# Peptides against a protein of PDB entry 8BZL, part 60

Target 1, 228 residues: chain A of PDB entry 8BZL
Amino acid sequence: SYDRAITVFSPDGHLFQVEYAQEAVKKGSTAVGVRGRDIVVLGVEKKSVAKLQDERTVRKICALDDNVCMAFAGLTADARIVINRARVECQSHRLTVEDPVTVEYITRYIASLKQRYTQSNGRRPFGISALIVGFDFDGTPRLYQTDPSGTYHAWKANAIGRGAKSVREFLEKNYTDEAIETDDLTIKLVIKALLEVVQSGGKNIELAVMRRDQSLKILNPEEIEKYV
Target 2, 242 residues: chain B of PDB entry 8BZL
Amino acid sequence: SRRYDSRTTIFSPEGRLYQVEYAMEAIGHAGTCLGILANDGVLLAAERRNIHKLLDEVFFSEKIYKLNEDMACSVAGITSDANVLTNELRLIAQRYLLQYQEPIPCEQLVTALCDIKQAYTQFGGKRPFGVSLLYIGWDKHYGFQLYQSDPSGNYGGWKATCIGNNSAAAVSMLKQDYKEGEMTLKSALALAIKVLNKTMDVSKLSAEKVEIATLTRENGKTVIRVLKQKEVEQLIKKHEEE

## One batch from the design tools (peptide; made by RFdiffusion4, then SolubleMPNN)

Design b1_p11_8_s2 (from b1_p11_8, 6 letters changed)
Fold by OpenDDE base, seed 3:
Structure b1_p11_8_s2 (fold): chain B 228 residues (1-228), chain C 242 residues (1-242), chain A 11 residues (1-11)
Amino acid sequence: as target 1 above (228 residues)
Amino acid sequence: as target 2 above (242 residues)
Amino acid sequence: ERERIEDLLYE
């Protein structure tokens, strides 16, 4: 009876709709984020595109602002709503505060939005997790993760989606200061992590890289292959 | 009565608010948080459960939040709910400071949040917050203070108390060992370790699984300090030797 | 996995 759309506590103190939303996230393709010394990297498993579908329409990595980008796993439609709200907030912040958002700020905004959808009787939780990366105005690289509950934490590295467990296990073993000593090594770490779950090598990986004082760059397949 | 389990703002035929009760049940799944008032300070001790190698370092504490220069809190319950409430506490404190040009009294901050919590139990369309809080603070009115609040919006002042996992057992231990009028911060720290060692579902207490913050007064200024891991290790070691 | 989820959900 507590498995209904309305998010309420079960007698044993569980929010099943939130937990089920997390299960929904696991249905999404894998995304990984790694914070390097002067670089942040997002990698995603490419979903098979149907014949005649425009590949441009399938995007799991998006910019929220010039200094912040996000990868998500879970319901695409839900993600669109969150992304749009976040983008508006980024612009609003620039207008009112005259500075870009910090990565933590926009993460907290998204987290708060998600949390509200877990507490209102007229709403269901968002079925998405997100990895949010970027640079603060002081040049510090940041990585945050959010889940359907509205929780958020800062990470050195993390993964979300169907293969997240395996990817996290890999990162726990392989994330070292030596492994992120250079930008290239950081990128390699992300690729190797994704290859734990992605079939057919680099062709099914999308990578986004943001370096200090640089804009978001989406690597092309050829650039990815050199790291494989 | 099950028919009213999903309704947050109305009484059951028995006069119960089941969603509030269930929210309180949810807090039982959270890590243990202790608060102890001493003559020369107050402390919070919290179980750290989220130990992950890939987590980034936090500046202050994972479970203990600085609210302003004179107050801090710890939380037990749903993390996302806790984040919202702790942010609200900070905003309330800042708005008061701006309006009155003095820091908000401790109890007033607690009551302000409790009113919000209560509203979420009475007004339709919302669920209760699944969070209990311990507040430590100092003000010129009452000196060092310790408060507890729960999802119902109820609060109380305490000499020592506990929320979260095994809180009932912890409170019993605190009642047994707390010496009113004789509690120093040093003795309070020892007591906190003793209680956590017994209430945490771990074979052996380790410093990595415990966060401790103290609030003291130095030179007419409130000092909120999170103990270093080495300091916590020393406290644990001392306890093991007794 | 459920235990891990709970640990992430609760403080």
Scores: peptide ipSAE 0.051, ipTM 0.755, DockQ to the pose 0.040
Fold by OpenDDE base, seed 2:
Structure b1_p11_8_s2 (fold): chain B 228 residues (1-228), chain C 242 residues (1-242), chain A 11 residues (1-11)
Amino acid sequence: as target 1 above (228 residues)
Amino acid sequence: as target 2 above (242 residues)
Amino acid sequence: ERERIEDLLYE
């Protein structure tokens, strides 16, 4: 029934619940993704973990499969649902197709899931955006972004969350072929981009790096400081 | 503004889920519950408010629930909601055991319930559960564990934490006194009493108003024990002497 | 207190 519709068009043609979900994303800490030549890098603003909280359970960057990683901004609980479904799909794809998913495939899957939640009665949109990075089976690095609406695009570099605007502006100015010529330079670019919005330097940054045919590597704080 | 307050699963213009926030606020008025992780065990300590003279002195835990042989939880919030969720936890754990012939990992049980909680924040026609939970458990993967979950379906692992009334103050005290790597169950019990004494809205802490459960490992088995009133009295007495 | 709740919900 119309009364059960959560996401409806306004008289002026807006889907307010989708727009408001995008506002929820802006409440999340900043995440940045950069595609290099042979590397993909995710950086996130490290939320001050409460002194007594186990850091193991606070993850803004997660693996979806061996070749795909995701960072998100927005509602944490919503993100968990999306991540779990994406992981299941990745495994299902391996079983049915006998190949790992392409980064575009899994992004499209996530985007489709989000879109359904914008059109289904009795469901609100997911309050998350995601940066999805990884390598296709041919070794091509990929970066995608998806938002609460279910839209997705491929990017060279992008950011989501509170400081996304500032980070994007930085990336627009500084993302060049020269800036991503090496893996180290690519990592440095991500760090510099995050430092536009993150206070207190490398201690408040978490970085994940994926190289071709390698698993996701989370850099420790000491490794991050080498680039700062 | 009222329009967004009345519906359970809609975003505000600012991207807020008010019904979830209100549920969390409601929990702040519930009885205090503490969890503390130690090297040799984990404990829950909860305020007991329903002390009626006519209550049958049956060994009932008001706020602490055994979930399976390896896990227990405490609740803060709406009692009826808590009963539903604790029952669901037991069912999930049992189904897992039946399917895989091994106990469910602690975090997996927590996340399973959290997914349910989250669903109640996203699917129309449902309100969020007005309950936060503390989980204590042991598994072969991570050993002793303490988790907290809230109405949003968010959860986290903790060394020590508090839910319910005066939880913020309790957490602050825990931060000050919790010694990482050096916490024994004995010390944790003492700390629990100390914090409860300061955070409970009671003039004097009594054993009748406090429930404590410990989870330990003995001979390769998990032992969940609710402390007897006399044991709690001794802990309180020791605290008063310091 | 509301800010604290918000901080718990969003990452």
Scores: peptide ipSAE 0.193, ipTM 0.670, DockQ to the pose 0.829
Fold by OpenDDE base, seed 5:
Structure b1_p11_8_s2 (fold): chain B 228 residues (1-228), chain C 242 residues (1-242), chain A 11 residues (1-11)
Amino acid sequence: as target 1 above (228 residues)
Amino acid sequence: as target 2 above (242 residues)
Amino acid sequence: ERERIEDLLYE
């Protein structure tokens, strides 16, 4: 029999497949996002790339559009599907609306996609959470988080993946207006947050920065070390 | 719980996709395939397990498939699944060529298949493909390339890698002996023989048990060549003399 | 070996 009904309610009202997908997210390496005043920063725990593996094929941070980027935690293959669909939507929006997507819009799109996979017969939930950051056309920095259920919220700062709890606790204590007063301070905050869960220091951190009216910039290890 | 082991495309309470993991486990029992990227080419070497005298010799390669003029792949896992996927690769490549009037970039072909693999892990009524693939190719974007994909739909680019039986040991050996920037196709071939000799569950490596294909560029054209048995014998002999 | 497989699936 084709398992048509994958995500169903339990007698007590739980969607176990969604909950289990959230557990899949926890198996992913940690990602953190912070919204500054005029900057958004994504940081990820760098998984040790195998010596003979091409680094270009391992990416936890990706651009969705010129003004939006995303970090994810969970199933890599699932993430690729979501990323591709989001990219297509970003381009479609530019063509039809003649403006780039807002960060909220694309987040909602991704969230809706995820939600459908929790309700459609014959489909399992996506095993990913995402941090989506960028700038709206008006220059407002935004950070959103979405999970396998299709829920999404705007955040000042947040984290996903295996070390998310510790990172969030750190951010709750240390995220202040003073801590994000400058771009550099914002970047430092992200690094410090990641160092709560990353043992080998700055060498195992990947950072992406998007400033107002600028493209996504991936910091090189030397640049990261300047903030450590 | 056994319930999550028997159902395809569902998460376990721990967030695991057991059917995907089991597919990967199955591949571990398949014949060894390795790929090595060199400066002047890329190669695939695969264990040939089915040596029957009654096999029609018309089959030049059991495990290495030409995909188009610029790409080839080797497979580890369920043969029937491999046939389906290799056929799909060929179709994808041809459709792209027809649509864009240029060969499909190597990574795009790999990604297209990986999306299919992923789908078989997410849509109900489907089981994961019990196949891992190594891809070799050349395109104008990145030159010579080597990729690996697994049943989950994950893939990666590699300088050298191995799938199938004793793949972990093979990868370790490759890591030790692979010299970045200095790898010639000749040295890569020698390395392939060395690794296969140690990782194959055979008492003695013989040319009949090994398939090797090379992908090179000659006069602005990609050349995919399966080595003749005599050539493989020479490589083995050279290895034994060292 | 299982740990290796899990590491390959999740990022």
Scores: peptide ipSAE 0.223, ipTM 0.681, DockQ to the pose 0.829

Design b1_p11_8_s2 (from b1_p11_8, 6 letters changed)
Fold by OpenDDE base, seed 4:
Structure b1_p11_8_s2 (fold): chain B 228 residues (1-228), chain C 242 residues (1-242), chain A 11 residues (1-11)
Amino acid sequence: as target 1 above (228 residues)
Amino acid sequence: as target 2 above (242 residues)
Amino acid sequence: ERERIEDLLYE
């Protein structure tokens, strides 16, 4: 059965394990990324944190470096491995090249890592997609997406996870130059997009903002409510 | 779904890792382990299932393992897998101490093991570990801590949690009775007994069937103590009187 | 119970 083989093409040219890994991503909670003019925004659906769970250990948005952040959807443990490898690469790059990574560079690194896990008989694909946002050293905001196949592309806006289709449809309709004219409008766009799939409003949304020459800021629930 | 049960490292058409899920299900049949975080300490309480009269009095806790001077863990699942993982935890902790001349932070130790667990779900020729762990510890960064990890390599921090048999019911009870910010070690011990009494499939809770360890700070040092049977008996008696 | 396990694995 071709669906059981990790690295075997089906007669019709499908890599089933990669496709099934993409299905794993759809089981994850929704994440959205939007590139503004001078801002990048990540929004995620907060998984109902179980009562008694420490919230600090539940992070769907993480920093890879000072200038790069990532949100993921899919297998949490797989994500941790990718995040750690990416962080190491970011530091290594700083040491060897004496500059921070570009967002494209680190995305390509992650994509290459994922791709290798699709081609080795001894490895299954990573069950995660990622939205990678940040700023290049020249101040250009960037948004990339990568999936289990190791494919990556640059985006103006995108979404991953269970509600990604609905969120993307919303963004396709509402992402305009006017809608991202200001930082606040960009943030509002992300929130509105997430509200298409998130129940109970702003309380179930986590929002991360990175502005040009600024560090990652996670908005508190009160700050998010101002945009709802 | 049955067709994908035979291979460890494959996704189902629905994107599920059945071998990991089955490992987690198997853990649900293991002896109950509880962890509760308090303001002044953290505890583990575990069910003892193997009470054989002929077992040489293993002075050592069957389910609670000291990892280093600042951390301990309890295990639910396959005993052989647990032994391997607890040994690995000790090795990781010692290597860190040797390298950095300070104890490994609690979360870093948990993460290191979780990376190993994750690898066993992704690399060919490996099966998932059939073990969940509760970790208790103290470090200078976060103070007293409680973590839970599962066969997937996922982990989380908790104020109180349960793994093994009837864990869902135990967690529900903990959610009802755990008072955030007001939990003392004394109250945590009482809560542990209360939950175990209701969740263990025994007619009467006895001290021989329960293992409890506490982690506290005394004079700037971490103290890990397994409660004596008499102490556990007193806790049970106190609960019965209420 | 399976649904609970799935929820624990994916984010």
Scores: peptide ipSAE 0.356, ipTM 0.810, DockQ to the pose 0.832; fails the geometry check

Design b1_p11_8_s3 (from b1_p11_8, 5 letters changed)
Fold by OpenDDE base, seed 3:
Structure b1_p11_8_s3 (fold): chain B 228 residues (1-228), chain C 242 residues (1-242), chain A 11 residues (1-11)
Amino acid sequence: as target 1 above (228 residues)
Amino acid sequence: as target 2 above (242 residues)
Amino acid sequence: KREEYEERLYE
């Protein structure tokens, strides 16, 4: 059965393990990314932290470097591997090229890593999609998405995870130049988009913002409520 | 679903890793292990299932392992897998110490092993480890810490948690009785006995069936101590009197 | 049980 093979094409040209990995992504909570004029925003559905669990260890948004951050959906353990590899590459790039990575560069690196895991007989695909946001050295905000196949594209806005379809539909309707005219409006757009799929309002949303020439900032619940 | 459960490193059509889930299910049949974080220490309590009278070497602790001077762990699951992983933990900790001339931070040790566990879920020719671990430790960054990891390579920090048999019930009890910010090691020990008594479903909890280790700080040094049977008996007795 | 594992494995 071709659907059981890790790296074999089906007769109709499908890589079933990659498709199934995409289904794994859909089991993850929703993440959304929006590129504004001078801001990039990541929003995620906050997973209910079990009582007595340390919230510090539950992170869906992480920094890859000072100028790049990532949100993911899918297998948590797989994500950690990708994040670690990406972080190492970011540091390596700084050492070898003497400049931070571009958002496209690190996305391509991650995508290439994922692709290799779809082609090697000894490996299964990563069960994660990622939204990668940040600023290039020239100050240009960037948003990229990558999926288990290793494909990647640049986006103005996108979403991944279980509620991604609904969020994308919302963004397609509401992403306008006016909607991202200011940083605050951009943040508001992300919140509104997430509220399409997240129940109980702002308490179940985590937001990270990166403004031009600023470090990643994770908003606290009180700050999020100001936008709701 | 049955067609995908025999291969170790493939996704089901629904995006599930059945071998990982099955490993987790297997752990549910293992002896109960508890971890509780207190203000002045952290403890592990584990069920001893097989006290065979003919065992020559009374391993001081069958389920609790010292990893280094600042960390210990307990295991639930396949014994052979546990031995491999605990050995690996020790090696990782020692290599770090040699390389950096300082003890490995607790979370870094946990993540290092979790990366290995994850690899066994992704690479062909390997099966997931049928082991969950509780880690207790102290480091200068976060102080006393409690972590749990599972066969997937996922981990989390906890104030209190349980793995193994009847873990869900134990966790429920911990949620009810754990007092955040007010937990002393003494109270944690009492709580551990209380939870184990209910979880093991025995009429009388005996000291022979329970292993307890505490991790504390004394004079700027970490002290890991396995409680003596007499000490455990006293804890049980106190519980019975309450 | 299925839901429990999904909650633990996926984020």
Scores: peptide ipSAE 0.386, ipTM 0.800, DockQ to the pose 0.819; fails the geometry check
Fold by OpenDDE base, seed 1:
Structure b1_p11_8_s3 (fold): chain B 228 residues (1-228), chain C 242 residues (1-242), chain A 11 residues (1-11)
Amino acid sequence: as target 1 above (228 residues)
Amino acid sequence: as target 2 above (242 residues)
Amino acid sequence: KREEYEERLYE
């Protein structure tokens, strides 16, 4: 039965299937996340929606709960599985603990899920990375990233997908306290970062904004153009 | 990279799932299936390839399956895989109905099957299903709907789409001729015939080689109807006259 | 064909 999905160590200590899953992530369109002072922003490169495709069924940014949203890069079907499990966990947490999850908690849950899929001989790794943003109950904005290995870290700003390197380089240069001083500036930073890799300007960008004590808002193209 | 071609549910060094891609390639050789969403209904049109005189004519629909009272699907790919998946769809729909005492929303049914498909791409010892599906349905949430799913477990909603042989060409034609917001079921039927006539490798389109089903709402009830051969003949004739 | 599959599988 050599055709089983087996994630094993190579002689040099690499988990090839995990590394290859990371390559799968690079095939995904770019996503960027930025943590502001009182805002978290996710931006994604819009895949050209075919004229005949229903836009509602194409979602790269999704809510996990009222206080948490996620963008992903990689295998779309894999992402759906992760998203669904995360949503269930968020609801379960509310029922059991009587409080919403912290962003760190749900990130850790997702990371643990991914990690388990790297250690089972009957499963392949998830071919997705995720940017998870939101607010903790104390009003603190958070941004986390997780990858196919199950590793996760907190970030001020980060990017995933095919253009992630260029976007990260931009963010490293331009992420300052001044650049995130206001909500609008934070949004502008995300847009500018995405424009490093996105062709045809603001029309190919989707932005999700979550402000303190506010629900997730997906900006329409007109709203995005105001920040360009 | 060829060493990964024969293994199921593993990533290539480039992050590709070759078995999923190969399944999609296999589907490209299957008979053409079209779906078109209209304002007043939704339709499936499928190529019928197996015309054998000894086949019991009781099979009015080879490629179009009724899933429940509000949904139907068409399949492109491996017939045995399709049978398994269509049966699963029916079971999922029935279980939902029993549990919630209302019909399953269209997208939820599609998603449920797609989760199964996805699992067969991620769990070892399994191969992807060699099947793509078009789903038509009606629910109280979104009205008339058309979905497409592939072996990866990915799906999307569509106004019009095609799977199977010459699907790319068909989609191109649909993009050119589909009039958003103005599509009637009648126009959709005409468009389906037009596209099939161009995409099927036949000198002349005949009613015996085409299956068409429509889903409409009448008096607050969903009606799924497979068109009679005579009706299809009339559609073909009308197209030839234009 | 490769590009087509990538577009379908990855987002």
Scores: peptide ipSAE 0.361, ipTM 0.788, DockQ to the pose 0.831; fails the geometry check
Fold by OpenDDE base, seed 5:
Structure b1_p11_8_s3 (fold): chain B 228 residues (1-228), chain C 242 residues (1-242), chain A 11 residues (1-11)
Amino acid sequence: as target 1 above (228 residues)
Amino acid sequence: as target 2 above (242 residues)
Amino acid sequence: KREEYEERLYE
């Protein structure tokens, strides 16, 4: 019954709780991240909001700091914990180091947090993957992805969630220097990628863009439709 | 019986720590990492399994990490565990430098991490790290050095060794071909390619699937260099021509 | 494999 225990190794060297957490991520709506030349773009599949539910309360894209934002797939409650800790760390870093975090730094922080929850008794892994995008202080756009195990890598483009495989396949084929030559083209690439798995076009897509030296901007549906 | 399988801090009736053994089993499925000590340097050669087109170009090495100016390591096992341990290595090295105003001796760094690994096998509420490491380094005490550590916290110095997939076969090959006292870095590189070619589960060895780092001394300074793909290609080509 | 692990662990 290794699959029901705390995160321990199986005889064949598997961490089943981590693997199951990865399955939880796959139940989440699709998120995609793309790094452009001077822009980072996050796109997420919108879930249908129940009648009378406030749409503002459903956010899959959030700012960690002025220069970093994150999209996640998986357990929303778990995500809140990670986001809050990340935000605190971003602020702490600003106070202690007197500079904003690099995207890699905060990613590593989140990754380490996740890893610890795979190696501590009485804790289960976080059931979330995250795409973390932003700009370093030198103005370099960055995209990182992390999973429940605490692994992280830098990407040009990546996707997480239920439709991640299809979206990644699309991006592998279509991510070129030409495809990200402009901000608009980069945004279009994200939209096209999401349309591989999202039904009903732009109405079911949420997009956030961060340009160099600019704050996170969430595009409204009308703006999204211009790219479709 | 299952009770002992799930608790790291408890010995089985036979005196076994199953979680440590299972961690080692996990490492056996990881990509192959080789270390070879030469008279004029040390090298790490590692299988690169994670090749994705969308990876950012800033990602130069999957398995080889620079720890400080005088040491590097390669990892086999769980990537997230490896990241934690490599970070700890860097912190330990830095703290030592700050405290003593000298770089940490290679073996001391290895030992410090091994103590941490051991703790995760002994103290409750922890699982072993699913990682083995190869360490290469230079210090004024012992010169060029190669170490191996495993999830138990055990470590040893080596002339040549291997961790990860097919490590036993690789070690056997190294034993056959390693010439003690006569190994040059050039010969070591050739040996690394030879062993990887036989131990990696690939039809053909390619430069994109191999990471190699060398540690040498130039003008009284340690130089850690990751070989370029073209250099690795040349090594592979030379091997194929032999 | 078991013997190998035992040797490594108890060296």
Scores: peptide ipSAE 0.135, ipTM 0.580, DockQ to the pose 0.090

Design b1_p11_8_s3 (from b1_p11_8, 5 letters changed)
Fold by OpenDDE base, seed 2:
Structure b1_p11_8_s3 (fold): chain B 228 residues (1-228), chain C 242 residues (1-242), chain A 11 residues (1-11)
Amino acid sequence: as target 1 above (228 residues)
Amino acid sequence: as target 2 above (242 residues)
Amino acid sequence: KREEYEERLYE
């Protein structure tokens, strides 16, 4: 029996399941990414972790490889699937090509995966958007976004999730060459952007920083407060 | 629209997966299961609802399953679904052991099952599993651990948590009484009884209606023990005297 | 209940 196509065109040419998946993304907490001169920064709104929950298991920012990390908004379980596949691809690329993936390559891989799930019978779209940041082998910082449709674009700065609109508006106004002149200023920009939608200040923000030839660093609350 | 309610793996216009939510709702009607992490062990406590006098085989544990030498789980939800998932957990654990000649890390086993659960929310022709699980275990990486997973394939680590009937109330009680860093297995057992006494829809808590398993380390080995009825009775008695 | 489910399912 042909499993009925889940994602089909409406009479007016819309893919409703893709659009609805985008609505699922909006239910996620806000994530922001900013590309600096020699730094990439991801910031996310911390979900109120229940008092008895282990924070280790609540992560919105993850490493895909040594040179690439990702933040997502939307269905957590969907994100795990995407992350795992991306990690496998990163390792596979290292083995077969003998070089780390470019940020664009892995973004394209993720985007292609998402796109397939919009066209495959018996599969629904992934209910996630992702901000993917990192460094190419040549040391160039990169920021990409992908959405449930499988589209992807390179950005200087962007945001996803429930507060994305407000954060993007802030970034459009405040992202300048001067604002990203230093690593610290870039970090400050991310924090300020998140504070547009995050209540209670720096306590509810998680920040990840990747510098050239350095591993992903998750800032502790004390480090974040220094920028506030 | 009823159309989004009936199809198993579609988004609603608002971006919701109704079948997943309904599965979670169904679990809310299941018997209560508690998990509590202590410094020297971890425990599961589960409500036993079906005590039929005519049941030929007295199963020591209806809701608590040993997965391997280092892990056990408790289930809330559809029994048939639970049986499938617990069997799968055992298979995954065994395959890992055979392949790597070491026991599967606790979180890895949990995530493996969660990936299966997630698939049943994304692939057509499948419905979500109507089951939430609590996992207790020990591994060399993180020591004693407690995890919770739901029909969506989401999971989390916990110091203490509850699934099933009145889980929200139970969690609230656990938050109030759980002392981080000072929780002994003995105190955890007492807390479990206290919470179950308040959350179970029974007039009086009895040992016949409660299953408790503890996971400890003895001489470098994991020991999973289901408490005997007499032991549970003693715990209940102690609670009533306080 | 809706909010609870959303909090559990979405990040």
Scores: peptide ipSAE 0.259, ipTM 0.687, DockQ to the pose 0.828; fails the geometry check

